Peptides against a protein of PDB entry 3V4L. Designs and how they scored, part 257

Target 1, 386 residues: chain A of PDB entry 3V4L
Amino acid sequence: GQPLAKDKVALLIGNMSYWEHPKLKAPLVDVYELTNLLRQLDFKVVSLLDLTEYEMCNAVDEFLLLLDKGVYGLLYYAGHGYENFGNSFMVPVDAPNPYRSENCLCVQNILKLMQEKETGLNVFLLDMCRKRNDYDDTIPILDALKVTANIVFGYATCQGAEAFEIQHSGLANGIFMKFLKDRLLEDKKITVLLDEVAEDMGKCHLTKGRQALEIRSSLSEKRALTDPVQGAPCSAEALVRNLQWAKAHELPESMCLKFQCGVHIQLGFAAEFSNVMIIYTSIVHKPPEIIMCDAYVTDFPLDLDIDPKHANKGTPEETGSYLVSKDLPKHCLYTRLSSLQKLKEHLIFTVCLSYQYSGLEDTVEEKQEVNVGKPLIAKLDMHRGL

## One batch from the design tools (peptide; made by RFdiffusion4, then SolubleMPNN)

Design b2_p25_2_s4 (from b2_p25_2, 15 letters changed)
Fold by OpenDDE base, seed 3:
Structure b2_p25_2_s4 (fold): chain B 386 residues (1-386), chain A 25 residues (1-25)
Amino acid sequence: as target 1 above (386 residues)
Amino acid sequence: MDKEEEELEKLIKEGKAKLVPYSTD
């Protein structure tokens, strides 16, 4: 019969806003597009941007809690990376210059932990360089991997080679994701799908002789990303997994705020990623005696590191939200919360209404505090290890 | 080359686009 997945879970990490390293752009687009494709394949997707070493470790631990016997696990990473002695290292955004293995996540350690979960399939898609880091002389002593015959690596490049993006004024995919996205929905064995992606990437003139896809597989069965999920979650474990994933993707409900002046504000929320949320405000009712009226959000938790200069924009794009702007209501003020993984407390903030009456020169302000609890990934207490 | 690839190659030659590797030295 066709193989069945007990469930399908994906962790996607895109690191771009490095502190001590060149900033990237494509991981934003690549994680977003891959999230939408994997959701069409019935994957439970956690999508995270710009993680520190500690935040990456916690994201991997939470991902491993979603894995179990016969579950399909997919890890995607886009960002800086290196390969020493056949071990792949993902570089967090807070990594020092130069970075070492002690500052980075080893993919083969994650694979070992996935094998302990008795997963049905383990897929790694690594959009990073595989050059040796000469500043890291550490020879990792890794435990021997189990022979599970269910492992697939898609490396964006060959051993000792580089992976690239093309930075310009527009949005673009990285070179790997540009070709992967066109094939990802095909009902093919995952190694056959990646081989077709390798042939398509091999036609790219921009990276010819500089980047080439490498497939490393021990997959003995005909497994595809299209393989159906086994029907109704009859196990307590499957219920717990579904609840845990749903908890990490719960948006606050939209609210209608009423001010004393008779103005009504709609406050809405949209997820861009599991750790990135857009807040939007709109005037839904205004008394005719009020000539000007604006609704600002302010007084955010300090842990979110929100610059007020980037809040309350007239377009989603002015916040840095280029991808979800089509699904957002128009004629709002928009604020992007890009670091929800840092939120230790409830998301409490102020809605400030600034308005002017006809025939009065002075601006009047009214304020309401809003508590929306822990949105999205902030419900996973990624900080409980401190 | 597709049209997008030709346009990107032109932008690279014009210094308006750049290849950026996913590693640092």
Scores: peptide ipSAE 0.481, ipTM 0.914, DockQ to the pose 0.787
Fold by OpenDDE base, seed 4:
Structure b2_p25_2_s4 (fold): chain B 386 residues (1-386), chain A 25 residues (1-25)
Amino acid sequence: as target 1 above (386 residues)
Amino acid sequence: MDKEEEELEKLIKEGKAKLVPYSTD
């Protein structure tokens, strides 16, 4: 019969905004597009941008809590990385220069932990370099892996080689995701799908002889990303997994704020990623005596590192949100919260209405505090203990 | 070469695009 997944769970990490390393761009697009494709494949997707070492560890731990017997687990990473002695290291955004294994996440350690969960399939898609890091001479003593015959690695490049993006003025995919996205929905054994992606990437003149996809697998069964999820969640564990994922993706409800002047504001929320939310405000009613009014959001928790200069923009793109802007209402003020994983408390902020009456030169302000609870990934409390 | 690849190759030759590796070394 066709293989069945007990469930399908993906963790996607895109690191771009490195502190001590060259900034990347493609991981934004790649994580977003891959999220949309995996959702069409009935994956529960956690999508995270710009994680520190501690945040990456916690994201992996939360991902491992979603894994169980017969669950399909997919880990995607796009960012800086290296490979020492056949161990792949994902580089967090806070990694020092030079980085070492103690500053990085070892993919083979994650694989070990996934094997302990008795998963139905383990897929790693690693969009990072596989060059040796000569600043790290540590040989990881890894415990022996179990023989589970359910493992697939898609490496964006060969061992000892580089993976690339093409940086220009626009948005583009990384080289690996450019080709992967076109085939990801195909009903094929995952190793066959990746082999076709390797053939497509091999035709790219821009990276010919510099980057080539490598497939490393121990997959004894015909498993595909298209494999259907086994029926209604009947187990307590399956219910818990569904609830945990749902918590990490719950947006605040849209609010209608009423000010004393008679202005009504719609406050809305949209998810760009599991840790990135857009807040938008719109004037839905204005008394005729009020000639101008704007609704600003301010007084965010300090843990979110919100620069007021990038808040309350007339377009999503001016906030750095280029991907979800088509799905957002028009004629709003937009604010992008890009670090929801840092939120320790409830998201409390102020909506400030600035307005002017006809025939008065002075602007009037009214303020209303809003508590929206813990949005998206902030419900997982990833920063517990910092 | 697809049309997108041709455009990117042109931008690279013009110095308006660059290949960036996913490593710092």
Scores: peptide ipSAE 0.500, ipTM 0.920, DockQ to the pose 0.801
Fold by OpenDDE base, seed 1:
Structure b2_p25_2_s4 (fold): chain B 386 residues (1-386), chain A 25 residues (1-25)
Amino acid sequence: as target 1 above (386 residues)
Amino acid sequence: MDKEEEELEKLIKEGKAKLVPYSTD
């Protein structure tokens, strides 16, 4: 019969905004597009951008809590990385220069933990370099992996080689995701799908002789990303997993704020990623005596590191939100909260209405505090280990 | 080459695009 997944769970990490390393761009697009594709494949997707070492560890721990017997686990990473002695290291955004194994997440350690969950399939898609880091001489003594015959690695490049993006003024995928996205929905054994991606990437003149996809697999069964999820969650663990994932993706409800001057503001929320939310404000009612009014959001929790210069933009794109802008209402002010994983408390902020009456030169301000609880990934309390 | 690849190759030759590796070492 066709293989069935008990459930399908994916963790996607895209690191771009490195502190001590060259900034990347493609992981934004790649994580977003891959999220949409995996959702069409009935994956529960957690999508995270720009994680520190601690935040990456916690994201992996939360991902491992979603794994269980017969669940398909997929880890995608796009960012800086290296490979020493057959161990793959994902580089967090806070990694020092040079980075070492103690600053990075070892993929083979994650695989060990996934094997302990008795998963039905383990897929790693690693869009990172596999060049040796000569600043790290650590040979991690990893315990021997169990023989589970359910592991697939899709490396964006071959051992000792680099993976690339093409940076320009526009949006583009990384080289790996450019080819992967076109085939990801195909009903094929995952190793066959990746082999076809390797052939397609092998035709790319831009990276010819510099990047080549490598497949490492022990997968003995015909398993595909298209494999159907077993029907209604019949186990307590499946219900808990569904609830945990749903909590991590719950947006605040849209609010209608009423000011004393009679102006009404619509406050809305949109998810770009599991840790990235757009807040938007619009004037939905204005008394005729008010000639101009604007609704700004301010006074965010300090843990979110919101620069006021990047808040309250006339377009989503001016906030750095290029992907969800089509799904957002027009004629708003937009603010992008890109670090929801840092939120320890409720998201409390101020809506400030600035307005002018007809025939008065002075602007008037009214303020309302808004508490929206813990949005999206902030519900997981990714900081509980401190 | 697809049309996108041809355009990107042109942009690289013009110095308007660059290949960036996913490593700093």
Scores: peptide ipSAE 0.516, ipTM 0.924, DockQ to the pose 0.793
Fold by OpenDDE base, seed 2:
Structure b2_p25_2_s4 (fold): chain B 386 residues (1-386), chain A 25 residues (1-25)
Amino acid sequence: as target 1 above (386 residues)
Amino acid sequence: MDKEEEELEKLIKEGKAKLVPYSTD
């Protein structure tokens, strides 16, 4: 019979905004497009951008809590990375220059922990370089992996080689994701699917002789990403997993704010990623005596590190939101919260209405505090270890 | 080459695009 997944869970990490390293661009698009594809495949997807070492560790720990016997686990990483002695290291955005294994996450350690969960399938998609880091001669003494015959690595490049993106004025995928996305929905054994992606990437003239997909697999069964999820969650663990994932993806409800002047504001929320939310404000009712009015959001929690110069933009694109802009309402002011993982408390902020009456030169302001609780990934309390 | 690859190759030759590796070393 066709294999069944008990459930399907994916963690996608895209690191771009490095502090001490060259900034990347493609991981934004790659994580977003892969999220949409994996959701069509009935994966529970956690999508995270620009994580520190600590935040990456916590994201992996929360991902491992979603794994159980017969669950399909997929980890995707796009960002800087290296490979020393057959161990793959994902580089956090706060990694020093040079980075070392102590500043990075070892994928083989994550694999060990996934094997302890008795997962049905373990897929690693590593869109990173596999060059040796000559600044780190540390040989991690890893415990012996179990023989689970359910592991697949799709490396964006071969051992000792680089993975690439093409940076230009537009948005584009990384080289690996460019080819992966076109095949990801195919009902094929995951190793066959990745072999076809390798053949397609092998035709790319831009990266010929510089990047080649490598597949490392112990997968003995015909498992596919298309394998159906086993029906209604029969276990308490499956219910807990579903509730935990649902909590991490719950948006605040849209609010209608009423000001004393009689202006009504719609406050809305959209998810770009599990840690990235767009707030938008729109004037839904204005008394005729008010000629102009705008609704600004301000007084955000300090943990979010929101620069007011980047808040309250006339377009989503001016906030750096290029992907979800088509699904957003028009004629709003937009604010992008890109670091929801840092939020320790409830998201409390001020909506400030600035308005002018007909025949008065002076602007009037009214303020209303809004508490939307913990949005999206902020519900997981990724900071509990401090 | 597809049309997209040809355009990207042209942009790279014009210095308007670059290949960027996912490593710093």
Scores: peptide ipSAE 0.405, ipTM 0.889, DockQ to the pose 0.797

Design b2_p25_3_s1 (from b2_p25_3, 9 letters changed)
Fold by OpenDDE base, seed 3:
Structure b2_p25_3_s1 (fold): chain B 386 residues (1-386), chain A 25 residues (1-25)
Amino acid sequence: as target 1 above (386 residues)
Amino acid sequence: ATETALLVSTDGTTVEEITLEEIEE
């Protein structure tokens, strides 16, 4: 029979906004495109941008809680990285310069923990440089991996080489993702699919002799990303997994705010990533005596580092949201919250209505406080312990 | 004007100007 997945879970991490290292661009689009493709494949996808060491550890821990016997686990990482002694290290955005293994996440340690979950398939897609870090002479003492015959590594580049991105019109795509996205939906054994991606990438004149896909696999079975999820979650573990995933993806409900002047505002929420949310406001009713009115969001929690200069934009693109703009309602004011993992408390903010009456020169303001709880990834309390 | 793109290494050590035609090839 066709192999069945008990469930399919993916963690996608894109690190771009490094503190002490060169900033990247490709991880934004690559994580977004891969998220949409994996959702079409019935994966439960957690997508996270710009994680610190602590936040990456917690994201991995929460991902491991979603894994169980026969579950397909996929980890994608795009960002800075290195490879020492055959161990791959993902570099967090807060990593010092130079970074060391103590500041980074070892992929082989994550694999060990995934093997303890008795997963049906373990896929790692590592879109990072694989150069040796000459500043880290630490030899990781890793326990021997179990022989599970269900592991696939897709490295965007070969050992000691760089990964490349194409930057055009303010967007960027990784070379690996450019070719992966065209084949990811194919009903093929994952190692066959990646081999075809390697052939396609090998024809790319831009990266020929500079970047090559490396596949490492112990996968003995015909497992595909297209393998159907086993039917209704009958186990207590499947219910818990579904609840944990749902917590990380629950948007606040849209609200209709009514002001004393008779203006009605729709407040809406959209997810760009599991830690990135767009807030939008629209005027849905205005009394005829009010000639002008705008609804601004303000007074965000300090932990979110929201610059008011980047809030309340007339387009999603002006917030830096180029990817979800087609799915958003038009004629709103838009605010992008890009660091929801930082949220320790409930998301409380103010909606400020500024308006003018016909024949009055003075602008009037009305304010309402809104509590939307913990949106998306903020429900996982990724800061528990700091 | 030929629309140009950049080919950039992840570490930022390589930056090359490329044409859109070179991306489609």
Scores: peptide ipSAE 0.405, ipTM 0.887, DockQ to the pose 0.768
Fold by OpenDDE base, seed 2:
Structure b2_p25_3_s1 (fold): chain B 386 residues (1-386), chain A 25 residues (1-25)
Amino acid sequence: as target 1 above (386 residues)
Amino acid sequence: ATETALLVSTDGTTVEEITLEEIEE
């Protein structure tokens, strides 16, 4: 019979905005496009951008809580990385220069923990360089992995080589994702699918002789990303997993604010990623006596580090939101919250209405405080250890 | 002017100027 997944869970991490290292661009598009494709494949996807070491550790811990016997687990990483002694290290955005293994996440350690969950399939897609880090002399002593015959590594490049992205004025994929996205929905054994991606990428003139996809697999069964989720009555564990994922993807409800002057504002929310949310405001009703009227959001929690210069933009693109702009209402003011993982408290902020009456020179302000609880990933309390 | 892009390694160690024509090939 066709293999069945008990459930399908993916963690996607894209690190771009490094503090002490060169910035990347492709992980934004790559994580977004891969999220949409994996959702079409009935994956529960957690998508996270620009994580610190501590935040990456917590994201992995929360991902491991979603894993159980017969669950398909997929980890994607795009960012800085290295390989020492056959161990792959993902580099957090706060990593020092030079970075060491003590500042990074070892993928083989994550694999060990996934094997303890008795998963049905473990897929690692590593869109990072595989060069040796000569500044790290640490030999990781890893315990022997279990023989589970369900592991697939798709490395964007071969051992000792670089992975590449294209940086243009527009949005572009990394080289690996450029080819992976075109085949990801195919009903094929995951190792066969990745082999076809390797053949397609091997035709790319830009990276010929510099980047080559490497597949490492122990997968003994014909498992595909298209394998259906088992529709049996949710075990208590499957219910918990569904609730945990749903909790991490709950947006605040859109609300209508009414001001004393008779202006009505629609306040809306959109998810770009599990840790990135767009707030938008629109004036839905204005009395005719009011000639000018603007609605600003302000007074965000300090943990979010919101620069007012980047808030209340006339377009989503001016906030740095290029991917979801087509799905957003037009003629709003837009604010991008890019670090929801840092939110320790409820998201409380002020909506400030500035307006002018016909025949009065003075501007009037009215303010309302809004509490939207913990949106998206902020519900997982990824800061429990601080 | 031919629009140029950058081919960049994900470790930032390699940066190469490329043409848009080379991206479409």
Scores: peptide ipSAE 0.489, ipTM 0.909, DockQ to the pose 0.928
Fold by OpenDDE base, seed 1:
Structure b2_p25_3_s1 (fold): chain B 386 residues (1-386), chain A 25 residues (1-25)
Amino acid sequence: as target 1 above (386 residues)
Amino acid sequence: ATETALLVSTDGTTVEEITLEEIEE
């Protein structure tokens, strides 16, 4: 019979906005496209951009809580990285220059923890360079992995080589994701699918002789990403997992705010990623005596590091939101919250209405405080470990 | 003007200017 997954869970991390290293662009589009494809495959996907070391550790810990016996686990990473002695290290955005293993997450340590969960399949997709880091002489003494014939590594490049991205028109795609996305929905054994992606990438003239997909697998069974999820959750752990995932993806409900002047504002929310939300405001009713009015959002929690210069834009694209802009209402003011993982408290902010009456030169302001609770990933208390 | 793109390594060490025609091949 076709193998069944007890559940399917994916953690996707895209690091771009490095503090001490070159900035990347491809992880934005690659994480978004892969998220949409894995959701079509009935994966529970957590998608996170620009994580610190601490935030990456917490994201991995929360991912491991979603894993259990017979669950399919997929970890995707796009960002800076290195390989020393056959161990892959993912580089957080706050990593120093030079970085070392103590500043990075070891993928083989994550694999060890996944094996303790008795997972049905472990897939690692690593879209990072695999050059040696000469500043890290640490030989990691890893405990011997259990012999689980259920592991697949897809490396975007071979050992000692670079992974590449194409930057065009302000967007970028990773070479690996460019070819992976076209095949990811195919009902094939995951190692066969990745081998076909390797053949397609091998035809790319841009990266020929510079980047080659490497597959490392112990997978003895015919398992595919298309394998159906086993029906109703039958365990208390499965119910908890489903509730945790649902909480991490719950958007605030749209609100209609009424001001004393008689202006009505629609406040809406959209998810770009599990840690990235767009707030949008629109004027839905204006008294005829008011000639001009705008609705600004302000007074965000300090933990979010929101620059007011990037808030309240006339287009989603001016906020850096290129992916969900087609699904957003037009003629709004848009604000992008890109660091929801930092939110410790409820998301409380102010909606400020600025307006002018006909025949008065002075602008009038009315303010209303809004509490939307903990949106998206902020419901996972990723900070409870301190 | 031929629209150009950048081929960039994920470590930022390699940056090459490429043509759109080279991306479609």
Scores: peptide ipSAE 0.428, ipTM 0.894, DockQ to the pose 0.883
Fold by OpenDDE base, seed 5:
Structure b2_p25_3_s1 (fold): chain B 386 residues (1-386), chain A 25 residues (1-25)
Amino acid sequence: as target 1 above (386 residues)
Amino acid sequence: ATETALLVSTDGTTVEEITLEEIEE
């Protein structure tokens, strides 16, 4: 019969804004494009940008809670990385310079934990360099992996080589994702799909002799990312998994705020990633006596580190939101919250209405506090230990 | 001005200027 997945779960991590290392750009677009493709494949996707070591550990722990017997698990990582002694290390954004294995996440340790869950398929897509880190001489003593015959590694590059991104006009794509996205929806065994991606990438003149896709697999069965999910979620475990995923993707409802002057503001919310939300404000009603009015958002929690200079922009693009701008309402003020994983409390902020009456030179202000609870990934309380 | 792009390694150690023609080939 056709193989069935009990469920399909993906964790996508894109690290770009390193503190002590060169900044990247491609992980933004690559995580977004891969999220949309995996959603079309009925994956439950958690997409996270710019994680610290602690935040990456918690994201992996929450991902492992969604895994169970016969579930398909996919981990994608784009960012800085290295390979020592056949072990792959993902570098968090807060990693020191030089970084060591103690500051990084070992992919083979994650694989061990996935094997303990009795998963149906384990896919790792690693869009990082595979050079040796000469500042780390630590040989990880990994426990012996179980013989599960369900493991696939897609490395963006071969051992000891670099992975590349193309940066053009403020957009960037990884070379690996450029070719992966064109085939990801094909109903093929995952190792056959990745082999076709390797052939397509091998035609790229830019990376010829510098980057080559490596496939490492023990996959004994014909399993594909297109494999259907088994039935309605009839088990208590499947209901819990669906509730956990839904909590990490719940947006605040749009609100209509009414001010004493008779101005009405619509406040709306959009998800760019599981940890990135756009807030937008629009004036939906203005009395004729009011000639000008603007609605600003301010007084955000300090944990979000929101620079007021980047808030309340006339376009989504001015906030750094290039990907979801087409789906947003026009003629709003836009604010991008890029670090929702840092939110310890409820998201409370102020909507400030500034307005002017006809024939009065003085600007009047009215303020209203808004509590939207814990949006998106903030419901998982990733910082409960700090 | 010829629109140029950058080919950048994900460790930031390699940065090369490339043409748009080289991206389309």
Scores: peptide ipSAE 0.470, ipTM 0.905, DockQ to the pose 0.912

